Peptides against a protein of PDB entry 6PSE. Designs and how they scored, part 133

Target 1, 78 residues: chain A of PDB entry 6PSE
Amino acid sequence: PSEEEEYARLVMEAQPEWLRAEVKRLSHELAETTREKIQAAEYGLAVLEEKHQLKLQFEELEVDYEAIRSEMEQLKEA

## One batch from the design tools (peptide; made by RFdiffusion4, then SolubleMPNN)

Design b2_p26_8_s3 (from b2_p26_8, 10 letters changed)
Fold by OpenDDE base, seed 5:
Structure b2_p26_8_s3 (fold): chain B 78 residues (1-78), chain C 78 residues (1-78), chain A 26 residues (1-26)
Amino acid sequence: as target 1 above (78 residues)
Amino acid sequence: as target 1 above (78 residues)
Amino acid sequence: SKDEEMREFFEDILEREEERREEAAE
């Protein structure tokens, strides 16, 4: 029998006291996991924003770099 | 009474059939929430890596930019 | 884009959680 099937049987055959304890356990785990999920999502959004800002800065620097490179090339050829 | 207190009373006074249904509900929600949490974490890590690579590229470009800027300044002053 | 898909995924998580909190507060 799979662990899932065994667990299902346990739940079906369990006494109320065990079931109440299981509800409490699952509620706690759900609350914790939910908090972690939210935190992960918030963190992910923050990193995405940081990456976006960095990309904009990089693109700006590329433009400035090419401008100086071009000017430098002109100065060297003169 | 707070909703939490009411829920706690419900769990304490509930029949086995309700408790089994609640275990099933909570198990399902926990499984879904866990999946989403894991996926969020994986996405976050991926973005972090991309950000890191972009940062390295940016720093390299900064070095190159400062080198050209310095050389250009020297050429202009000569 | 990949980033937009990730953003939407994260925002969806947060939105659904906010909706659940609002529903629980009613």
Scores: peptide ipSAE 0.589, ipTM 0.872, DockQ to the pose 0.975
Fold by OpenDDE base, seed 1:
Structure b2_p26_8_s3 (fold): chain B 78 residues (1-78), chain C 78 residues (1-78), chain A 26 residues (1-26)
Amino acid sequence: as target 1 above (78 residues)
Amino acid sequence: as target 1 above (78 residues)
Amino acid sequence: SKDEEMREFFEDILEREEERREEAAE
């Protein structure tokens, strides 16, 4: 039997005391996992925003670089 | 009583049938929440890698820009 | 875009968690 099938059998045959302990365990794990999921989503959004701001800065620098490069090239060719 | 205290009382007074249903519910929610957490973490890591590559490109452009800027400034001051 | 898809995914996670908290508070 798969681990899932074995677990299902355990739950079906379990006494109330075991079931209450399992509810407590699962509730705790769910609360922790939910917090971690939220943190991961918040962090992901923050990194996306940082990448977006960096992209804007990069594009601005490209414009400034091309302006100076073009001016320098004109001076060297004259 | 807080919602947590009310839930704790419900678990303590619950019949085995309710407890089994609650274990099933919590197990399902935990599995889904875990999958979403992992996916969020993977996406966050991918964005971090892209941001890192962009940062390296930005730093290379900054070096090139400062070199041309300095050369242009010297030419204008002479 | 890939970034927009990721943003929507993260926002959906946060929105669903907020909705669940609001439902639990009622």
Scores: peptide ipSAE 0.587, ipTM 0.872, DockQ to the pose 0.970
Fold by OpenDDE base, seed 3:
Structure b2_p26_8_s3 (fold): chain B 78 residues (1-78), chain C 78 residues (1-78), chain A 26 residues (1-26)
Amino acid sequence: as target 1 above (78 residues)
Amino acid sequence: as target 1 above (78 residues)
Amino acid sequence: SKDEEMREFFEDILEREEERREEAAE
């Protein structure tokens, strides 16, 4: 049997005291995991925005660099 | 009583059949939430790596740009 | 784009959590 099937069997055969403890454990883990999920999503959005701003700055610098490079090449060839 | 206290009382007074159903519900929600958390973390790491590589490229371009800018300034002032 | 897909994924997570909180407050 899969681990899931074995766990399902355990739950079916468990006493109320074990079941209450398991509900408490799962509720706690769910709350923590939910908080971590939200935090990961918020952080991901922030990094995406930072990367986007950096990309814009990089593209602007590339334009300025190519302009100066071209002007320098013209001066050296003259 | 807080919602948490009311839920705790519900769990304490619940029959085994309700408790088994609640374990199943919580297990399912935990599995889904965990999957989403992991995926969010993986995406966040990927974006961080891309941002880091972009930053390195930007810094290299800044060095090259300043070198050409300085050389150009010297040529124009001569 | 890849970044747009990631953005939509993160926004969807946050939107669903906000909706659940609003429903619990009603």
Scores: peptide ipSAE 0.586, ipTM 0.871, DockQ to the pose 0.973
Fold by OpenDDE base, seed 4:
Structure b2_p26_8_s3 (fold): chain B 78 residues (1-78), chain C 78 residues (1-78), chain A 26 residues (1-26)
Amino acid sequence: as target 1 above (78 residues)
Amino acid sequence: as target 1 above (78 residues)
Amino acid sequence: SKDEEMREFFEDILEREEERREEAAE
């Protein structure tokens, strides 16, 4: 049987004391995993915003660079 | 009592059938939450890599821009 | 875009967590 099937059998045959302990364990793991999920989402949003701001700065610099490059090219051709 | 204390009492006084159902519920929520956490982490890493590449490109452009700006300034002063 | 999809994914996670907390507080 798969590990999932074996676990399901364990739960079905378990005594109340084991079941209460398992509820406590799962509740703890769920709380920790939920916290980590929230942190990952918050961090992801922060990085997206940072990347967006960096892209805007990059695009502004590209415009300024092309303006100076073009002016310099015109001076060299004259 | 806090919700946590009330839940703890519920678990302590619960019948085996309720406990088995609660283990199943918590296992399902944990699996889903874990999947979302992993996906959030993967997305976060992808954005970090893209931001890093953009930063490298930005820094290269800054160097090129300052070189042309300096050359142009020298020409205007002469 | 890929970035918008990621943003929506992260915001959805946070929104669902906020909703669950609000529902629990009521």
Scores: peptide ipSAE 0.586, ipTM 0.872, DockQ to the pose 0.981

Design b2_p26_8_s4 (from b2_p26_8, 11 letters changed)
Fold by OpenDDE base, seed 3:
Structure b2_p26_8_s4 (fold): chain B 78 residues (1-78), chain C 78 residues (1-78), chain A 26 residues (1-26)
Amino acid sequence: as target 1 above (78 residues)
Amino acid sequence: as target 1 above (78 residues)
Amino acid sequence: SEDEEIREFFERILREEEERRRRAEE
């Protein structure tokens, strides 16, 4: 039997005291996991914004670099 | 009483059939929330890696830019 | 784009949380 099937049997045969403890355990784990999910989403959005800003800076530097490269080429050809 | 206190009372007074249904509900929600948390973490790591690679490229371009800028300055001063 | 898909995923998570909080306050 799969672990899921074994767990399902345990739940079906469990006494009320065990079931109450399991509800408490699952509620706690759900609350923590939910908090971590939200935190991960907030952090991910922050990193996306940082990457976007860095990309804009990189593109600006590329433009400046090509301008100087072109000017340098003109000076060397003269 | 807080919603948490009311829920705690409900769990304490609940029959085994309700408790089993609640374990099933919480298990399902925990599984879905865990999947979303993991996916959020994976996406966050991917964006972090892309940002890191972009930063390395930016730093390399800065070095090249400063080299050309310095050479240009020397040519203009001569 | 990949970044847009990732953004939409994160924004969905946060929107669902906001909706859950709003329903609890009603």
Scores: peptide ipSAE 0.617, ipTM 0.873, DockQ to the pose 0.966
Fold by OpenDDE base, seed 2:
Structure b2_p26_8_s4 (fold): chain B 78 residues (1-78), chain C 78 residues (1-78), chain A 26 residues (1-26)
Amino acid sequence: as target 1 above (78 residues)
Amino acid sequence: as target 1 above (78 residues)
Amino acid sequence: SEDEEIREFFERILREEEERRRRAEE
């Protein structure tokens, strides 16, 4: 049987004491995993914002670069 | 009592049938939450990589910009 | 955009958690 099938069988045959312990275990793991999920989301949003700000700076520099490039070309052709 | 205390009491007093159902519920929620956590991590890494690539491009452009700026200054002073 | 989809995904996660906290406080 698959591990999932074996686990399902264990749950079906388990005594109340084991089941209560399993509820406690799963609740704890769920809480931790939920916290980690939230942290990942918060971090992800922060990185998105940083990327956005960097993109704006990059685009500004591109404009400045093209301006100087164009001026340089004009000076060399004069 | 707090909701947590009430839940703890419920778990202690619950019948095996309820406990099995709760294990099933918690297992499902844990699986879903884990999936979402993983997805969040994957998205975060993707954004980080994009940000890193953008940073490299930005730094390259800065170098090019300073080169042209310097050349322009030299031309204007000659 | 993909970035917007990612943003919405993260925001959804956070919103759902806020809603859970709100319900727990009621």
Scores: peptide ipSAE 0.619, ipTM 0.873, DockQ to the pose 0.982
Fold by OpenDDE base, seed 5:
Structure b2_p26_8_s4 (fold): chain B 78 residues (1-78), chain C 78 residues (1-78), chain A 26 residues (1-26)
Amino acid sequence: as target 1 above (78 residues)
Amino acid sequence: as target 1 above (78 residues)
Amino acid sequence: SEDEEIREFFERILREEEERRRRAEE
């Protein structure tokens, strides 16, 4: 039997005391996992914003660079 | 009493059938929350890597830009 | 875009948590 089937059997045959303990354990793990999920999402949004700002700066610099490069090329060819 | 205290009382006074159902519910929510947490982490890492690569490209372009800017400035001042 | 997909995913997570908190306060 799979671990899942074994666990299901355990839950099905468990006494109330074990079940209460399991509810408590699962509630705790759920709370922690939820906190971590939220933190990951908040961090992810921050990084996305940083990347976006950096991309804008990069694109602006590319424009400025091409302008100077073109001007320099024109001066050298004249 | 707080919702937490009310829930704690409910768990304490609950019948085995309710407890088994609650274990099942919590297990499902934990599995889903865990999946989302993992996915959030994976997305976060991907964005971080992209930002890092972009930063390297930006820094390289800054160096090239300053080189051309400086050369242009020297030519104009001569 | 991929970034928009990722953003929407993160925002969904945060929105769902905010909604859950709001319901708990009612």
Scores: peptide ipSAE 0.619, ipTM 0.873, DockQ to the pose 0.980
Fold by OpenDDE base, seed 4:
Structure b2_p26_8_s4 (fold): chain B 78 residues (1-78), chain C 78 residues (1-78), chain A 26 residues (1-26)
Amino acid sequence: as target 1 above (78 residues)
Amino acid sequence: as target 1 above (78 residues)
Amino acid sequence: SEDEEIREFFERILREEEERRRRAEE
């Protein structure tokens, strides 16, 4: 039997005291996992925004670089 | 009483059938939340890696830009 | 885009949390 099937059997055969403890355990783990999920999402959005701002800065620098490069090239060809 | 206190009371007074159902519910929610947390972490890592690569490219361009800018400034001052 | 899909995923997670909190406050 799979671990899942074994766990299911345990739950089916468990006494109320064990079941209450298991509800408490699962509730705690769910709360922690939920918090971690939310934190990951918040952090992910922050990184996306930082990446976007960096991309904008990069594009602005590319424009400025090409302008100077072109001017320099023209001066060298003259 | 807080919702948490009311829930705690419900668990304490619940019958085995309700407790088994609650274990099943919580197990399902925990599995789903865990999957989403993992997915969020994977996405976050991917964005971080892309941001890092973009930063490297930006830094390389800054070096090249400053080199040309400096050369142009020297030519204009001469 | 991939970034937009990722953004939507994160925003969904946060929206679902806000909705849960709002329901708990009602």
Scores: peptide ipSAE 0.618, ipTM 0.873, DockQ to the pose 0.972

## One batch from the design tools (peptide; made by RFdiffusion4, then SolubleMPNN)

Design b2_p27_1_s1
Fold by OpenDDE base, seed 2:
Structure b2_p27_1_s1 (fold): chain B 78 residues (1-78), chain C 78 residues (1-78), chain A 27 residues (1-27)
Amino acid sequence: as target 1 above (78 residues)
Amino acid sequence: as target 1 above (78 residues)
Amino acid sequence: AEEEEREREEEKKFAEYEAFFKKILAE
């Protein structure tokens, strides 16, 4: 039997006291996991924003680089 | 009474059938939330790696830009 | 000095994010 099947059997055969304890346990784990999920999402968003800012800086530098490259090419050809 | 207190009362007064259903519900929500948490972490890590690669590219471009700037300055002074 | 500090802060932040995500994925 799978662990899931064994757990299902346990739940079906459990006394109310165990069931109440299990509800409490699961509620606690759910709350913790939810907090972690939210935190992960917040961190993910922060990284995205940082990446975006870096991308803007990179694009600006590319423009500046191309400008100076072009100027230098013109100077060498003249 | 807070919603938490009301819920606690419900759990304490609940019949086994309700408790089993609640265990099932909470187990499902926990599984979903766990999956979402993992997904958020995977996404965050991916974006973080992309940001890192972008940073490396940016730094490389900065080096190239400074090289051209220096060369151009030398050409203008000569 | 300011640039170096900024780089260190960015590296630290990167490491914090990485550690956090890896921790979740290791669970």
Scores: peptide ipSAE 0.458, ipTM 0.843, DockQ to the pose 0.862
Fold by OpenDDE base, seed 3:
Structure b2_p27_1_s1 (fold): chain B 78 residues (1-78), chain C 78 residues (1-78), chain A 27 residues (1-27)
Amino acid sequence: as target 1 above (78 residues)
Amino acid sequence: as target 1 above (78 residues)
Amino acid sequence: AEEEEREREEEKKFAEYEAFFKKILAE
């Protein structure tokens, strides 16, 4: 049988004491996994904001670069 | 009583049928939360890599900008 | 020196984020 089928059988044949312990285990794992999900989302948002700020700085530098390039080209052509 | 204390009481006083249903519910929520955690990590990693590439491009542009700035300063001082 | 320190801190932060996301994806 698959691990899933074996687990399903365990749950169906289990005594109340085992079932209570399993509820406690699953509740703990769910709480930890939820915390990790939230942390991953927070980190992702932080990186996204940092990327956005960097993009703005990059675009500003591109404008400044093109301005100097154009001025230099004009000086060399004169 | 707190919601946590009330839930703990429910688990302790519950019949096997309720406990089996709760195990099934928690297993489903854990699977969904795990999938969402993975998705958040995949997105975060993608944005992080994009930020890294943008930073490299920014640093290259800074070098090019300083080169033109320095050349222009030399031409103006001559 | 200040710029070098800032760069090292940014690289460290990048590595921390990368390690965290990769750890989750390796589970």
Scores: peptide ipSAE 0.457, ipTM 0.842, DockQ to the pose 0.795
Fold by OpenDDE base, seed 4:
Structure b2_p27_1_s1 (fold): chain B 78 residues (1-78), chain C 78 residues (1-78), chain A 27 residues (1-27)
Amino acid sequence: as target 1 above (78 residues)
Amino acid sequence: as target 1 above (78 residues)
Amino acid sequence: AEEEEREREEEKKFAEYEAFFKKILAE
C-alpha cells in the first residue's frame, strides 16, 4: 500500500489519545508552514520590486546612452 | 478565553469521529499551504535569476555609456 | 514593435507575480 493509504488506515484505527496528539502535531506544522509561506511571499515581492526598479533605471540609462550616441555621431560627422 | 484556549478545550473533549475529521482537515490545509509555499519559492527564484540577468545587462550598458561619454568629452575639449 | 511587445509581456509577467504574492499575503 502507498504511504497515504497506510496513514489513512492508521488514522481510522487510532485511539483518541493518538488522534489528539496528531491534531496537535498537524496544527504546529500548519502554523510553521504558514509562517514560511508568508515569508516566501514577502521575499518574492521584495525581489520583484527590486527588479522593477532596476528595469526603470536600465530604461533611463538606455535613453541617456542614445542621446550621447546621437550627439557624438553629429560631432564626428561635422 | 482566547480562541486558542477554546480550540484546545474542544480537542480535549472531542469524540474520535470529530478528531478524525479534524486530522483530515488539517492534513488538507497543510498540503495546500505547503504547495503554496513551494510555488512562492519557485517564483521568487525565477525573479532573482531575471534580476541577475538584468543587472549584468545594466552593467554592460554602463561600461558602454562611460566609453562614449569619455570619447565625447575628448572631442569637445579638442 | 518587437521591443514594445516584449515590454508588454514583461509587464504582464510582473503583474502576474505581484498578484500571486499579494494573494498569498492576504491569506
Scores: peptide ipSAE 0.432, ipTM 0.841, DockQ to the pose 0.789
Fold by OpenDDE base, seed 1:
Structure b2_p27_1_s1 (fold): chain B 78 residues (1-78), chain C 78 residues (1-78), chain A 27 residues (1-27)
Amino acid sequence: as target 1 above (78 residues)
Amino acid sequence: as target 1 above (78 residues)
Amino acid sequence: AEEEEREREEEKKFAEYEAFFKKILAE
């Protein structure tokens, strides 16, 4: 049987004491995993915002670069 | 009593049928939350790599911009 | 000096994020 099937049987055949312990274990793991998920989402959002700001800066620099490049080209052609 | 204390009492006083259902519920929520955590991490890593590539492009453009700016300044001062 | 410090801070932050995400994915 798969580990999942074995676990399901264990849950069905378990005594109340084991079940209470399992609820406690799962509750703890869920709380920790939820905290980590939220933290991962927060970090992801922070990186996304930083990337967005960097993109804006890059686009501004591109505009400035093309302006100077164009002016330089005009001066060299004259 | 806090919701946590009430929940703890509920677990301690619960019948096996409720406990089995709670184990099933918590297992499901843990699996979903774990998947979401992984997805958040994968997304964050992808955005981080994109930001890194953008930073490299930005730095290259800065070098080119400063070179042209300096040349332009020299031409205007002459 | 200020620019160099900023770059070092950005690199440090990048490494922290990367380590965090990789840690989660390694679990």
Scores: peptide ipSAE 0.459, ipTM 0.843, DockQ to the pose 0.852

Design b2_p27_1_s2
Fold by OpenDDE base, seed 3:
Structure b2_p27_1_s2 (fold): chain B 78 residues (1-78), chain C 78 residues (1-78), chain A 27 residues (1-27)
Amino acid sequence: as target 1 above (78 residues)
Amino acid sequence: as target 1 above (78 residues)
Amino acid sequence: SSKEEKEKKEEEKLEEYRKFFEKILAE
C-alpha cells in the first residue's frame, strides 16, 4: 500500500485519543508552516524593495552617464 | 471564551467522525500552505538573483562613469 | 570603513534571506 493509503487506513481505524493527538499535531505543523510562509513573503518583499531602489539608482546613473558621454563627444568633435 | 479555548473544547468533546473530518481538513490546509510557502521561497530566490544581476550591472556602469568623469576632468584642466 | 561595514551588513542580511529560502526548498 502507498504511504497515503496506509495513513488513510490509520485515520479510519483510529481511536478518538489518537485522532485528537493527530488534530493537535497537524494544527501545530500548520501554524509553523504558516509562520514560515509569512516570513518568506516578508523577506521576498524586502528584497523586492531593495531591488526597486537599486533600479532607481541605476536609471539615475544611466542618465548621468549619457549626459557626460554626450558632453565628451561634443568636446571631441569641436 | 477565546476562539482557541472554544476550539480546544470542540476537539475534546468531538465524536470520531468529526475528528476524522478535522484531520482531513487540516491535512488539506497544511498541503496548501506548504505549497504556498515553497512558491514564496522560489519567488524570493528569483528576486535575489535579479537583484544580484542588477548590482553587477550597476557596479560596471559606475566604473565606466568614473572613467569618463576622470577623462573629462583631465581634458578640462589641460 | 563605515561604508564597508554597511555593505557587509547588507550582504549578511541577503545571505540570511537566501539560506532561509533554500532551507524551505530543501524540505
Scores: peptide ipSAE 0.525, ipTM 0.857, DockQ to the pose 0.957
Fold by OpenDDE base, seed 1:
Structure b2_p27_1_s2 (fold): chain B 78 residues (1-78), chain C 78 residues (1-78), chain A 27 residues (1-27)
Amino acid sequence: as target 1 above (78 residues)
Amino acid sequence: as target 1 above (78 residues)
Amino acid sequence: SSKEEKEKKEEEKLEEYRKFFEKILAE
């Protein structure tokens, strides 16, 4: 049997004491995993915001660069 | 009592049928939350890489901009 | 310089994020 099938069988045949312990274990793991998920999401959002700010800076620099490039080209052609 | 204390009491007084259902519920939520945590981490790494590539592009443009700015300043001062 | 210090702090922060994500994916 797969580990999943064995676990399902264990849950079906388990005594109340084991089931209570398993609920406690799973609740703890769920709480920890949820905390880590939230933290990962927060870090991801922080990086997204930094990337967005960098993109705005890049676009601003592109505009300034093209302005100077165009002015320089006009001066060289005159 | 806090919701946590009420839940703990519920687990202590619960019948095996409720406990089995709770194990199943918690196992499902843990699996989903684990998947979401992994997805958040994968997304975070992807955004970090995108930000890094954008930073390299920005630094390259900054070098080019300063070169043109300096040349333009020299032309205007002559 | 103050600029170099800010850049270093930002790099350290990004490395913290990276390590956290990699830790999750290594589980």
Scores: peptide ipSAE 0.526, ipTM 0.858, DockQ to the pose 0.963
Fold by OpenDDE base, seed 5:
Structure b2_p27_1_s2 (fold): chain B 78 residues (1-78), chain C 78 residues (1-78), chain A 27 residues (1-27)
Amino acid sequence: as target 1 above (78 residues)
Amino acid sequence: as target 1 above (78 residues)
Amino acid sequence: SSKEEKEKKEEEKLEEYRKFFEKILAE
């Protein structure tokens, strides 16, 4: 039998005391997992924002670079 | 009473059938939340890598920009 | 330099994020 099937049987045959304990356990794990999920999302968002700012800076530098490159090219061709 | 206290009372007074249903509910929510947590972490790492690559490109462009800027400045001062 | 200190702090922050994500994925 799969672990899932065994667990399902355990839940079906369990006494109320075990079930209450299991509810408590699962509630705790859910709370912690939820906290970690939220924190991961927050960090991911922070990195995304930083990446976006860097991209804007990069694009600005590209514009400036092309401007100087073009000016230099004009000077060399004159 | 807090929602937490009310929930705790509900769990304490609950019949086995309700408790089994609650275990099933919590197990499902935990599984989903765990998946979402993992996805958030995977996404976060991906964005970190993308940012890193962008930073390398930016730094390379800065070097090239400064080289041209310096050359241009030398030409203007001569 | 102040710039170097800022860069270091930023790197430390990014490493914190990385470690957190890796921790999650290692669970």
Scores: peptide ipSAE 0.524, ipTM 0.857, DockQ to the pose 0.958
Fold by OpenDDE base, seed 4:
Structure b2_p27_1_s2 (fold): chain B 78 residues (1-78), chain C 78 residues (1-78), chain A 27 residues (1-27)
Amino acid sequence: as target 1 above (78 residues)
Amino acid sequence: as target 1 above (78 residues)
Amino acid sequence: SSKEEKEKKEEEKLEEYRKFFEKILAE
């Protein structure tokens, strides 16, 4: 049997004391996992914002680079 | 009483049938939340890699920009 | 242009990530 099938059997055959303990365990794990999920989302958003700012800076530098390249080309041709 | 205290009382007074259903519910929510957490981490890592590649490109452009700026300065001073 | 299309696709991908994270934070 799979681990899932074995667990399902355990839950079905378990005494109330075990079931209450399992509810407590799962509630705790769910709370922790939820906190971690939120933290992962916050971190991901922060990285997205940083990447966006870097992209804007890169695009600004490209504009400045093209301006200087054009000016230099004019100076060389004169 | 807090919602947490009320829930704790509910679990303590609940029948085995309710407890089994609650274990099933919590297991499902935990599995979904775990999946979402993992997905958030995967997306975060992807953005980190993209940001890193963009940073490398930005640094390369900065080098090229400084080279042209220096050459242009030399041409203007001559 | 092909370049503009690639940039647009990248923006769409980032928007998908943003929407995902916002959804998670709204829970």
Scores: peptide ipSAE 0.502, ipTM 0.857, DockQ to the pose 0.962

